# Peptides against a protein of PDB entry 5OOQ: the designs that were tried, part 206

Target 1, 227 residues: chain A of PDB entry 5OOQ
Amino acid sequence: YREDVRQVVTHPANALSFLQPGRLVEISVNGKDNYGWGAVVDFAKRINKRNPSAVYTDHESYIVNVVVNTMYIDSPVNLLKPFNPTLPEGIRPAEEGEKSICAVIPITLDSIKSIGNLRLYMPKDIRASGQKETVGKSLREVNRRFPDGIPVLDPVKNMKIEDEDFLKLMKKIDVLNTKLSSNPLTNSMRLEELYGKYSRKHDLHEDMKQLKRKISESQAVIQLDDL

## One batch from the design tools (peptide; made by RFdiffusion4, then SolubleMPNN)

Design b2_p29_5_s4 (from b2_p29_5, 15 letters changed)
Fold by OpenDDE base, seed 5:
Structure b2_p29_5_s4 (fold): chain B 227 residues (1-227), chain A 29 residues (1-29)
Amino acid sequence: as target 1 above (227 residues)
Amino acid sequence: MKEEIEKLKKEGYEVYFYTSDGKPVFKLV
């Protein structure tokens, strides 16, 4: 059930509006590499220049750049490519007893475990020397302030996810009705239905963005003609 | 602290956190 909630929360239709610069997100890459809580720098729609026809899942269709303070010190961070979520070999979190450094890593929405109810004040230029470390210090301060864990966004109260099927899912989780046979197949089918609904909303949102862009472009063209 | 934060949020306040030197570090949003 927690994974089902995560899938809905991290869907573009829900997550993107909460991925502002400085938003805290809990990061797990490939289900193995836990970087802990990081801070969002920015995000972009994933475009494969080598294969423009590449179709990504909804959760893989966006790349989020995040600052982490748990990168293993000897990781080849110089090999990181902006907006490439395929991390080079050797890029990993520091293990217990290892030293860590701050790094910006590109991740997919699928690598987000949780979205925090916190937003850091981010440096204007994260690429400038020492700025990642400043964010790293801020992350440490957040962890110090919240020893019991960083508060997570409430999907209903904060994210305003009002889908009826999702609300039913949340109620099932809250009631801890362990007796409901979590048939993985039924949950997967319901997730697909939810994804279909969210995909439609996302398409509408993209259409609205395109419309806004067209309006902006039309206004820009009018301004250019008036000059 | 968590309960106090939730109370402040319910009251409609944005909660800001500062370093010991008075610099804003993060806010609840």
Scores: peptide ipSAE 0.353, ipTM 0.819, DockQ to the pose 0.226
Fold by OpenDDE base, seed 4:
Structure b2_p29_5_s4 (fold): chain B 227 residues (1-227), chain A 29 residues (1-29)
Amino acid sequence: as target 1 above (227 residues)
Amino acid sequence: MKEEIEKLKKEGYEVYFYTSDGKPVFKLV
């Protein structure tokens, strides 16, 4: 059901009106390269100058330029071509432990995992020196403020998608979510997980207190021996 | 910046918070 929702939400008829400059979008390229949340710069209809007769799917028919702050530092970002969603080899997000940089990447609508309900203030000229980094800082701050995830646009309330089949789909999802949340087994597992996390946190806190006491005691003994 | 903020307000956005460098982050109401 999530993919079905994504297909509808990211369809040009629905998505384009929400791809304003600064709109936060969650980016996954080719289903493997997760860049996380980026900020929309602009978008344009995909035109193949070499093959004007090229037909693209709806989700591939537009190119969205987005600022990401998760680009691997050694990625060949200089090879990126504006409005070319075919990314050069080596363009990838940074993995754990790798350094990242800010970059503007062209993506298709199909590479949008989610559309956020937040919009950054975007510089007038994102290509000017330091502007991408400014957006990158804002992205980091947003991510820090929303540890549980950036709020996603409501397809019905915010995007005003009124397709009957889609509304039925959303209703089904809502019912299923309600059932899952009300399931005693799910609640018990969640409670156990919460208690487990709480217990671990408490144990770590107690261990830290004990360690601090031992350090304090050892320092007191050293001071006593110097007397 | 003020003009842009006012434009966004007319579009149904509110300033949700400001970044540490004083830039507004908007949310659709």
Scores: peptide ipSAE 0.636, ipTM 0.942, DockQ to the pose 0.637; fails the geometry check
Fold by OpenDDE base, seed 3:
Structure b2_p29_5_s4 (fold): chain B 227 residues (1-227), chain A 29 residues (1-29)
Amino acid sequence: as target 1 above (227 residues)
Amino acid sequence: MKEEIEKLKKEGYEVYFYTSDGKPVFKLV
């Protein structure tokens, strides 16, 4: 059920409007390599320059650039390619006892474990010297302020996901958390139906995304002016 | 915590923590 919720939450139709600069996201690459909470820099539609006809799944169709402060210090970060989510060998989070550094990594939506209900104010030029480290300090401060965990966006209250099947799923999770009765098999079939509905909404969402991006850019400017 | 906040303040950085609805949760000035 948690994975089912994650798939809905991280779908482009739902997630992209919340991936503003500075948005906190919890990152797990390839079902492992937990980088913890990072900050969104930007995102773009995935384009394969070598194969323009390449078809990606919805969750792999966008690249999100994120600042992490947990990169292993000896990782070959110089080999990172902008907008290439296929990370070079040796790119990994620091283990216990290892030193970490700040890095910008490109990830897919599928690498987002959760979306935080918090947004950092980001430097104007994250590529400038020392700016990644500034974000790294901010991330440490957030973690310090939230020792019990960073608040996660509520899919219904915050993200306004109002799909009836999703609402039923959420209600079932709430009931299961109360009743401990796990019947996992019946819900996977309903999720495929949910994804089918989201795929149709994606065309409408691209139009809304352009509007929301304009609003987000305007909000970023307004937030910059209000500072 | 206080020292890091003071350091960020001395460096001239303001860190704003906003909720998804745009409300400030915390301001590190």
Scores: peptide ipSAE 0.074, ipTM 0.532, DockQ to the pose 0.052; fails the geometry check
Fold by OpenDDE base, seed 2:
Structure b2_p29_5_s4 (fold): chain B 227 residues (1-227), chain A 29 residues (1-29)
Amino acid sequence: as target 1 above (227 residues)
Amino acid sequence: MKEEIEKLKKEGYEVYFYTSDGKPVFKLV
């Protein structure tokens, strides 16, 4: 059920509006490399310049740049490519006893384990010297203040996910936190229904965003012509 | 910083605490 919730929460239709600069997110790349809590820099729709017709899953269709403070010090961070979520070999979090550094890594939505209810102050130019380290210090301080874990956004109260099937899922989880039993088939069907609804919502949201941009651009052009 | 704080307040955020470096950490209300 936790994975089902994660799938809904990290779907573009729900997640993107909460991936503002400074948003804390818990990061697990490829289900293996746990970077812990990082801070969102920005995000963009994934575009394959070599194959513009490439189709990605919803959870892989966006790239989120995040500052992490848990990168292994000897990781080849110089090989990181902006907006390329396929991380070079050797890019990994520091293990116990290893030294870590701050880095900006591109991840997919699928690499987000949870979205925190906290936002850091994010420098305007994170690529400037020392800025990622500043964010890293803030991350360390936040982690120190929350030894039991950084509080996660409430999907219902904070994210305003009001889908009936999702609410039912949440209620079941609440009940099952007591029983620790799942009905995979029912949950799978509901997840598919939710996925369909969220996909449609996402498409509409993107269309509206594009339309707003076009309107803004047109207005800007008109204003320039009137000057 | 003040402008950003005000912007976030309008978005429903509160300053939850300040870091040792004086940077605000925000929480959604």
Scores: peptide ipSAE 0.641, ipTM 0.944, DockQ to the pose 0.654

Design b2_p29_6_s1 (from b2_p29_6, 14 letters changed)
Fold by OpenDDE base, seed 1:
Order: C-alpha cells, then structure tokens, then sequence
Structure b2_p29_6_s1 (fold): chain B 227 residues (1-227), chain A 29 residues (1-29)
C-alpha cells in the first residue's frame, strides 16, 4: 500500500509544486539504487531530442536534477548528461565500506521515494566548484539533526491532496498504524485492496489529473522564478 | 524550549528552511 501512496504523491499533479530548489527528496533509482536523501536543484519536462514522438508515463514525463552525497567515488560521473535519466553503467550509490562523493544526477519522479518537509539553501550555480560539496555537507548535517528520520510531507495536510478516495485510504492507514495488529499481513492485504480500488478510480479521472497538473506546473514555475 | 517546540510544529505542518531551523536550534536549545 505504501507504493500506491507513493504513486499518488509523486504524480506530476501533486509533486511538482513541492520540487522547489533545495527541497529534500529520498531517492531510489530503479527501485534498487538507494541514494538516500538528496536536494532538488531544478526540474523540467522530459524532452526526447532523438525521438520527439516518444510518449512517457506521467511518472517519467519530468526530469528532476538532485544533489546526492552518496555517489560511489569510482562512478563515471563525467558521463552523466543533464536531464538524461538513463544513467550510465557504473553510476550507483556507495555500498558499505566504500567512499562516496557528491554528484548531481537526473532522475524521474518515479525515483522519488519520499518528499521531505524541509528545504536546504540551494546555491544559484550548483555546478561551480565546491557548491555541490557544500550542499552535501548540509545533507550530512540534516541527517545528524534528524536521527529518527527527516519529516515527510503529509499528503493531506501539506500537499493538500483532496481526492475523496485517497482521503479515505489515508484515514484507514492512520487507523491501522495506530493499532497493534495481530495479523500485519492481513492488514496489509486489506490496504492493498483499498489502494487497488483507488487506483482504478484515479485512472478514470485522467482529465481531472491533467487540469491539476497544469495548475501545479504553473505554480511550480512561479515558485522557481521567485527563488 | 518553547522555540524548539514551535519549530517542531512548523516542520510538521509547514515547509521549513533548514538554515532557519539550525539557526534557531543552536540559539535556543
């Protein structure tokens, strides 16, 4: 059920207005390469120069550039191309015992595990010498200050997601999380069923999604200009 | 102590800038 919540939260209609420079996001590329918490540099609609007719899913239709401080030191970071989310072979987070460096990587919305309720100061020129390392130091500091984890945006209270079915699901999740479950597996299955129903209904409201997306995009652009 | 609690509520309910948080945290903790 957490995945279903993530799908809603990271949809462009909901996520883009919260991807201001410096926004903390938890990053998992391809569901396996966990970079931990990074900071948003900027984002743009995905454009395929080689194939202009390419169609992307909603969660792959935007590219987010993020600073991470967990890049494996021997990763071929020089091969990274801005706004190209297809990462070169060898680009990965450092494993236990390996050294890490700071890097800016382009990711899709689908690679966002969580959106934090906190922002860092983001330098205007992150590509300038030493700037990404400064952000990296700030990322270390925030992790130190929040040993129990960085606060995540509340989809309802903070992100103002107002879909009725989603609200019902969130309420159900809250109820279940506050109760000691004798059968966690059963509870998980029940939640999965509820999220399944929501997903089906959500797919039927594509036009509404598109409108919300346009509004979110407009707001995001304004926010980027104001910062 | 009061400021720390207010900051905690701010993080919970609203977007908060880390720089501001750290500044107040260091001053009022």
Amino acid sequence: as target 1 above (227 residues)
Amino acid sequence: SVIIEELAEGIKEDDLDLELYLKFFEEYK
Scores: peptide ipSAE 0.027, ipTM 0.429, DockQ to the pose 0.039
Fold by OpenDDE base, seed 2:
Structure b2_p29_6_s1 (fold): chain B 227 residues (1-227), chain A 29 residues (1-29)
Amino acid sequence: as target 1 above (227 residues)
Amino acid sequence: SVIIEELAEGIKEDDLDLELYLKFFEEYK
């Protein structure tokens, strides 16, 4: 259900009007690389110069440039191509214990996990020296001020999504949440056990993802040395 | 606490600019 909501929220018909400069968005690239909250620079319709007849899905039809402050310091950011959402190998967020830098990355709408109900001041020329770092500082400050999470746009109240099927979906989710909260099992040892198992599974999955990333990074380095 | 609640309500109702948010906090400190 969460994914269904995300698909509706990030659809161009709904999302684009809220992707103003400075808008906070939570970023997950390819469902693997979580950059956390970034700030929108701008967006444009995706144009393939090599293949003008290319047809993209709705969620891949726009490119959003975002400032992130979680880019791994040794990522090959110089290989980033403007308006190319296919990120070079080695472009990834910093892991725990690693140093991060600010970067502007192009993403698709499909890489937006959530849209925040906050906007940062966005410099006119983000590519000027020091500007992305300024935005990065602002992002850190926002995260500090919202330790429980940055407020997300309400699809109905804020985004004014009035689609009947979507409203039905939201009602179903609300009912389920109510049932979960009222369920005595929520506080039961069984839930804790299930959560423990789920958490372990999640951790294992994340470990696998990290390993795959490391392998990919190693391969990228090898390819760069062979050039 | 009251200011935070008002801000939270404002966030729920409309888009907030961080600069405005910061100014608001500074004025009420």
Scores: peptide ipSAE 0.025, ipTM 0.428, DockQ to the pose 0.032; fails the geometry check
Fold by OpenDDE base, seed 4:
Structure b2_p29_6_s1 (fold): chain B 227 residues (1-227), chain A 29 residues (1-29)
Amino acid sequence: as target 1 above (227 residues)
Amino acid sequence: SVIIEELAEGIKEDDLDLELYLKFFEEYK
């Protein structure tokens, strides 16, 4: 359900009006590279100069330039091409213990995990010397002030998404959250242990299912060879 | 294990899908 919400929130029809300069967005590129919270510089419709007839999905049809302060220091940032969301190899966030730098990266709407209910002051010329670092310092300060996380825009109250199906989805999520919070297990000191054991059991069960499928497939192949 | 059974019972009582519950739990970590 969270992914469904994300798909609606990050759709151009909903997201673009909230991608003003300085808007905080949480960035996850290809579901693997988590840059954390960055600040929007600008956005533009994706145009392929080489193939003007190229059709992009709604979530890939715009490029958002964002300032991040979590870029790995040895990333080949010089290879970044403006308005090209296909990032060069080696462009990644810093891992624990690694040094990070500020960078402007082009991303698609699909790389936005959440939109924050905060805006930073965005310099007019982010490419000027020292400007991206200034934004980076501001990002660090925001993260310091919000140790429990930056507040996210409410899709209904703030973004005013009034789609009936979406409202039903949100209501369902609220009901589930209420049930979850009221569940005695949520307050159990053993919750982490229970979750760990359950997660392991689930993984084992899935592994067993996959193995059974592989065995079945292998048996089917053997039967075909014996025919 | 007794713990998994308790978790499963708690989830059943609240008519929550285990998959949904797990997804929510991963996000609240």
Scores: peptide ipSAE 0.000, ipTM 0.241, DockQ to the pose 0.028; fails the geometry check
Fold by OpenDDE base, seed 3:
Structure b2_p29_6_s1 (fold): chain B 227 residues (1-227), chain A 29 residues (1-29)
Amino acid sequence: as target 1 above (227 residues)
Amino acid sequence: SVIIEELAEGIKEDDLDLELYLKFFEEYK
């Protein structure tokens, strides 16, 4: 159920508007490499220059550049390629007893575990000397001030995901959490179906929003010509 | 404790940046 909520929250239609520079995000790459909380630099639509016809899933269709302060010190960070979420071998978070450094890594939306309700100041040029370390210090300070965890965006109140299907999903999750003792497998399948319906509805809503924007832009141009 | 609760409520309602959080914390310290 938590994974189903995560899938909705990290969908491009919901997540991208909250991935402003400095936004805190909790990062888990490939379900095994936990970098903890990082800060968003920017994001871009994933483009494969070698295969322009490449089709990505919604959660893999964007690349988010994030500053982390938990990179293993001996990781081959020089091999990192901007806008390539396929990380080189050896790129990993520091384990217990290992030293860490600050790094900018490209991740997919699928690597976001949580979106925080806090933003850091993000330097204009993160590649300038010392800027990553400055962000790293800020991340440490935030973690120090929130020992019980960084506050997470509320999907309904903050992200305004008020879609009826999503609300039904959330209600069902609540009911299932109370009934998890009886048939967890059947409950998971029903949740997946509801998520699928919600995702489709959301995609249609975003398409409509884009069309309305294009219409408004066209009308604005016409009004300027009539002036 | 009251200030932390008010901050927590504010964070739940609206996005906050670190600077605003620190300013609020310093004013009520």
Scores: peptide ipSAE 0.025, ipTM 0.405, DockQ to the pose 0.022

Design b2_p29_6_s2 (from b2_p29_6, 16 letters changed)
Fold by OpenDDE base, seed 5:
Formats: sequence, C-alpha cells, structure tokens
Structure b2_p29_6_s2 (fold): chain B 227 residues (1-227), chain A 29 residues (1-29)
Amino acid sequence: as target 1 above (227 residues)
Amino acid sequence: EVKVEVLGEGIAEDNTDLQLYLDFFKEYE
C-alpha cells in the first residue's frame, strides 16, 4: 500500500512543486538500486530527440537530476549522459564494505521512493570540482542526525493534496491496513482504478499545477541566491 | 561547509525530529 501512496505522491501534478534544488529525495532505481537519500539539482521535461513522438508515462515524463553520495566508486560514471535516465551498466550504489563516491544521476519520478521535508543549500555549480562532494558531506550529516529516517513530506498536511480521488485512495488504503482479512488482489485492482481516475483528473489540471511549480521554483531560487 | 536548512515548504510543525534538526543546523550558518 505504500507503493500506492508513492504513485500519487510522485505524480508530476504533486511532486514537481516540491523538487526544488536541494530537496532531499529517497532514490530507488529499478526497484533494486537503492541510493538512499539524495539532493535534487534540477528537473526537466523528458524529451526524446531521436523519437519526438515517444510517449512516456506520467512517472517517466520528467527527469530529475540528483546528487547521491552512495555511488559505487568503480561505477562508470563517465558514461552517464545528462538527462538520460537509462543508466549505463555498472552504475549502482555501493554495497556494504564497498567505497562510495558522490555523483549526479538522472532519474525519473518513478525512482523517487519518498520526498523529504528538508532541503540542502546547493552550490551554484554542482558540476564544479568538489561541489558534489560538499553536498555529499551534507547528506551524511543529515543522515547522522536522522538515524531513524529523514522526515518525509506529509501528502495532505505538507503537500496539500486534497483531491477527492486521492482522499478516496487514502481512505481505501487505511481501510485495507486495518482490515487485514481483505483480498489483496481485489484491493489492488480497486486501488489501481482509483489511481487511474486520479491521474486522469490531474491531467486535465496540468496547467494549474505548472503554475504552482513555477511559483515554487521561483521561491527556491530566491532562497538559494541568499546563500 | 555543511549547509542544510528547512526552507519552509513541507514542514510538519509537530515533527520533533525536525525541530532538533533545525536547531542543530542553524549552528552552521
């Protein structure tokens, strides 16, 4: 059921307004490569130059560049292509006992496990020598302070998701969490239906959400410039 | 060198851990 919530939270209509530079996000690529908490650099609409007619799902329609400090040291980071979320073979987080380095990786919204309510002060040029390592140090400090986990945005209280379909989805999840005797398959189908309705509704309100994002981005820029 | 802040959006006022975080990281500003 956490996955269902994640789907709503990471939907562009909700997530983009909270992906300001420095925003902490928990990253899991392909459901197996867990990079832990990283810091957002920026994001952009996904464009396929080779196939302009390509249609992406909502959760794959944007690319988010994030700084992680858990990249395996021997990963071929030189093969990373900006705004290409298809990561080269060998790009992976360090396992236990392995050394890690800081890297900027492009991910899709679908690779965001959670969005934190914390932001780092980001350097102006993250690609300059030593800058990503500075962010890495900050990430380590944050993790040290929050051994039980970095605070996550509350979908309702913080993200202000008040859509009726979302609320219905959340209520359904709550009911399912309390009623352990429910059929998982039937419940999953129902949740998918609700999410579908939610997604369609928010597609119609994309313009409004874009405006909200612009406001959020502007505020973030001002705050970062003051540093 | 470590600069971390909660910039006002998405803050849960009832989050005790967050308050501790804010108090700590203000020392680095």
Scores: peptide ipSAE 0.020, ipTM 0.613, DockQ to the pose 0.119; fails the geometry check
Fold by OpenDDE base, seed 2:
Structure b2_p29_6_s2 (fold): chain B 227 residues (1-227), chain A 29 residues (1-29)
Amino acid sequence: as target 1 above (227 residues)
Amino acid sequence: EVKVEVLGEGIAEDNTDLQLYLDFFKEYE
């Protein structure tokens, strides 16, 4: 049920606050392309300019730009489009024996496997020549220093996810992990139900945060215009 | 597409992420 936890952790209401520049995130695109740990550059609300009415799931509603150092060297990185998480064919991590390069790729929250309890210093202009490689070097150093894996944010202690439904979810997962369940399907359904309740609640919460931000920004603009 | 600001402080309750950050660079430098 690790996926259930991941769904909660990577929900916008929880994840976005921890996606500061330099935040390490473990990246898996389309459930198959594992880029390992990358560093967050920034993120933005996903907007379809051609179809403004397009509706995305919560986990696909934001685009996170991340620096990875595991891009296959012959990947068509020139075809990458900023803030387009639909990666061109051929964009993939290097396999064993293949050379890799650093690249900035746009991903959705759904492509975040885990959020690390570590941040890197990020260059001001990651698009400048050589800057991605600098971050890549830092990523290699981090991996060297954490051979057993980069520590992951604790959903409760670190991320302060204390929602009752989430806590119930975690408790159920814990119970399932500690004993053999005779009804795994039933338990799974219950977990899905709990997540559903959680997601609905936090969807509204996230919307409120976004609205407050927009209001604040609008007020700032008004103040500037009044000067 | 509009860039979105961080919606919170994003610092762990015990500042572990920040501490790890500092420790890392202290040793790295």
Scores: peptide ipSAE 0.026, ipTM 0.621, DockQ to the pose 0.019
Fold by OpenDDE base, seed 3:
Order: structure tokens, then C-alpha cells, then sequence
Structure b2_p29_6_s2 (fold): chain B 227 residues (1-227), chain A 29 residues (1-29)
């Protein structure tokens, strides 16, 4: 059921509004390369210059640039291409006993394991010398301050995912975690239905999220003075 | 080359992420 929730959370209609510069995200590339928590630089809709008619899945239709501080030191980072999520061979996180460096890597939404409820202050020019290392230092500080893990955005309270079936799914998950009275297999079937609804209502849902974002931005400015 | 579209400029509606952000950096003020 964790993967089911992840599919909904990382869908463009839900995730993009929370991928601001500095947003912390937990990164796993191809389900095997775990880079840990990184910081979002920016994102863009995926466009294939060689094949403009290329069709991507929802979770592969955007490229997110993230700063990580766990890149293996001998990785061929010079071969990285901006906005190309197909990483060169040898690009991987450092293993135990290996040294790591900071790098900016392009990933798809499908490579996001979790979206954190925390943002970092980001340098104006991340490409300038030493700037990604500054972010890397901040990431280390975050991990130090949150030894039990960085808090994750709540899909309902924070992201305001209000689909009734999703809410029912979340409730069932909560019951399962506490009483083990729910069937995980049944939840998986319900999640497939929810994903279908999001796919069909993608454009409308995105518009709604944009509107909610604008409202929250206005409220945030006011609350900053009160906090 | 891909055109950058920055759509995630807002915060969570309950402002929890903003509060955590402020709490995190208070020691550096």
C-alpha cells in the first residue's frame, strides 16, 4: 500500500505544486539507487527535441533537477546532461566506505520516494562554483537535526488530496497499521481505480491545485509576520 | 533543452512546512 500512496502523491497533479526550490525530496532512481534526501532546484515538462511527438507516462513527463550530497566521487558527473533523466553508466550513490560528492542530477517524478515537509534556503545561482557544496552542507545539517527522519508531507492535511476514494484508502491504511484489520490486497485494487481518475482529470485537477497554491501564498505572507 | 516551468511556488495550506522551515533556521538568525 505504500507504493500505492506514492503513485498518487508523485502524480503531476499533486506533486508539482510542492516542488519549490529548496523542497526536500527523498530520491530513489530505478528502484535501486538510493541517494537519500536531496533539495529541488527546479523542474520542467519533459520535451524530446529529437522526437517532439514522444509520449511519456504521467510520472515520466516532468524532469526535476535535485542537489544530492551522496554521489559516488568517481562517478562520471561530467557526462550528466541537463534535463536528461537517462543517467550515464556509472552514475550512482556512494556505498559504505566510499567517498561522496555533491551533484545536480535530473530525475523523473517516478524517482521521488517521499516529499518532505521542509524547504532549504537555496543559492541564487546553484551552478556557480561552490554553491552545490553549500547545499550539501545544509543537507548534512538537516540530517543531523532530524535523526529520526525528515518529516514527510501529509497527503491529506498538507497536500489537500481530497479524492473520496483516496481518503477511504488512507483511513484503511491507518486502521491496518493500528489493528491489522484491513486487507492490503484490496487496497491495491482501489488505488488503481484512483489513479485512473487522476489520469482522466489531470488538467482540471492541476488547475485546482494552482488556484489553491495562489491562495496559500497570499496567506503565507500574512502569517510570516505573525510567526 | 527544456523550457523550465516553475509551478510549485506555494506552501502547504496549513503552513506546516513554513513553520518547520522557520524553526530550522532560527539558530542562524
Amino acid sequence: as target 1 above (227 residues)
Amino acid sequence: EVKVEVLGEGIAEDNTDLQLYLDFFKEYE
Scores: peptide ipSAE 0.025, ipTM 0.575, DockQ to the pose 0.020; fails the geometry check
Fold by OpenDDE base, seed 4:
Structure b2_p29_6_s2 (fold): chain B 227 residues (1-227), chain A 29 residues (1-29)
Amino acid sequence: as target 1 above (227 residues)
Amino acid sequence: EVKVEVLGEGIAEDNTDLQLYLDFFKEYE
C-alpha cells in the first residue's frame, strides 16, 4: 500500500506542483541508494536529444535536480551530467563512518520516496561556490529540529489528490491502521510493556524487601552485642 | 545528450509549507 501511495504522489500530475525550489524531498535512487532528505532546485521535462521519439514512463518523464548533503566524498561528482538521471558509476550516498559532501543530483520522480511539508530558502545561484553547502547546512539544521522525521505532505489534505480510487486506498489504509492499533499484537505489546513495568516494580519491591531484611539483621546483630 | 526543458515553478495548493518555512527560518535567524 505504501508503494501504491508513492506511485500516486510522485506522479507528475500530482508531484510537480509541489516541487518548488527548496521543497524537501526524500530521495532513494534505484531503490538502493538512500540520500535522505534533499532540497529541490528545479525540474524539467525529460527530452532525449538523440532520440526525440523516446517515450518515458510518467515517473521517468521529468528530471528533478536536488541538493543532497549525503553524497560520498569520493564519489565522482565531476562526472555528473546536468539533467541526466543516469548517474555515473560510483555515485552513491556515504555509508556510516564515511564523509559526505553536498551535491546536486538529477533524479527522476521515481526516485522520490516522500515529499516534505517544508521548503528551504534556496540561493539564487545554487551552482555558485559555497551555495550548495549553505543548503547542506540548512538540511542539517532541519534534521536536527525534526529528530522524529520531517513531516510529509498529506496527499489528500495538502496535495488535494481527489482521485476516487486513491481516496479509497487511503481509506483502506486508515482502516488498516485502526485495526492494527486494535490488533491483538498491539495489545500484546502493551501487555508486554505493562508486564515489564510490573516486573520492574516487583523487582524493586523485592530489592527493597531484601534491603529491609538486611537492615533488620544488622539491627539484630547490634542488639545482640548490647546484650 | 539529454535536453531538459525547465518548467515554471509549481504552485502549492495550500500555504502549509510556506508557514512551516517561515516559522523555521524565523527561529534559525
Scores: peptide ipSAE 0.026, ipTM 0.607, DockQ to the pose 0.034; fails the geometry check

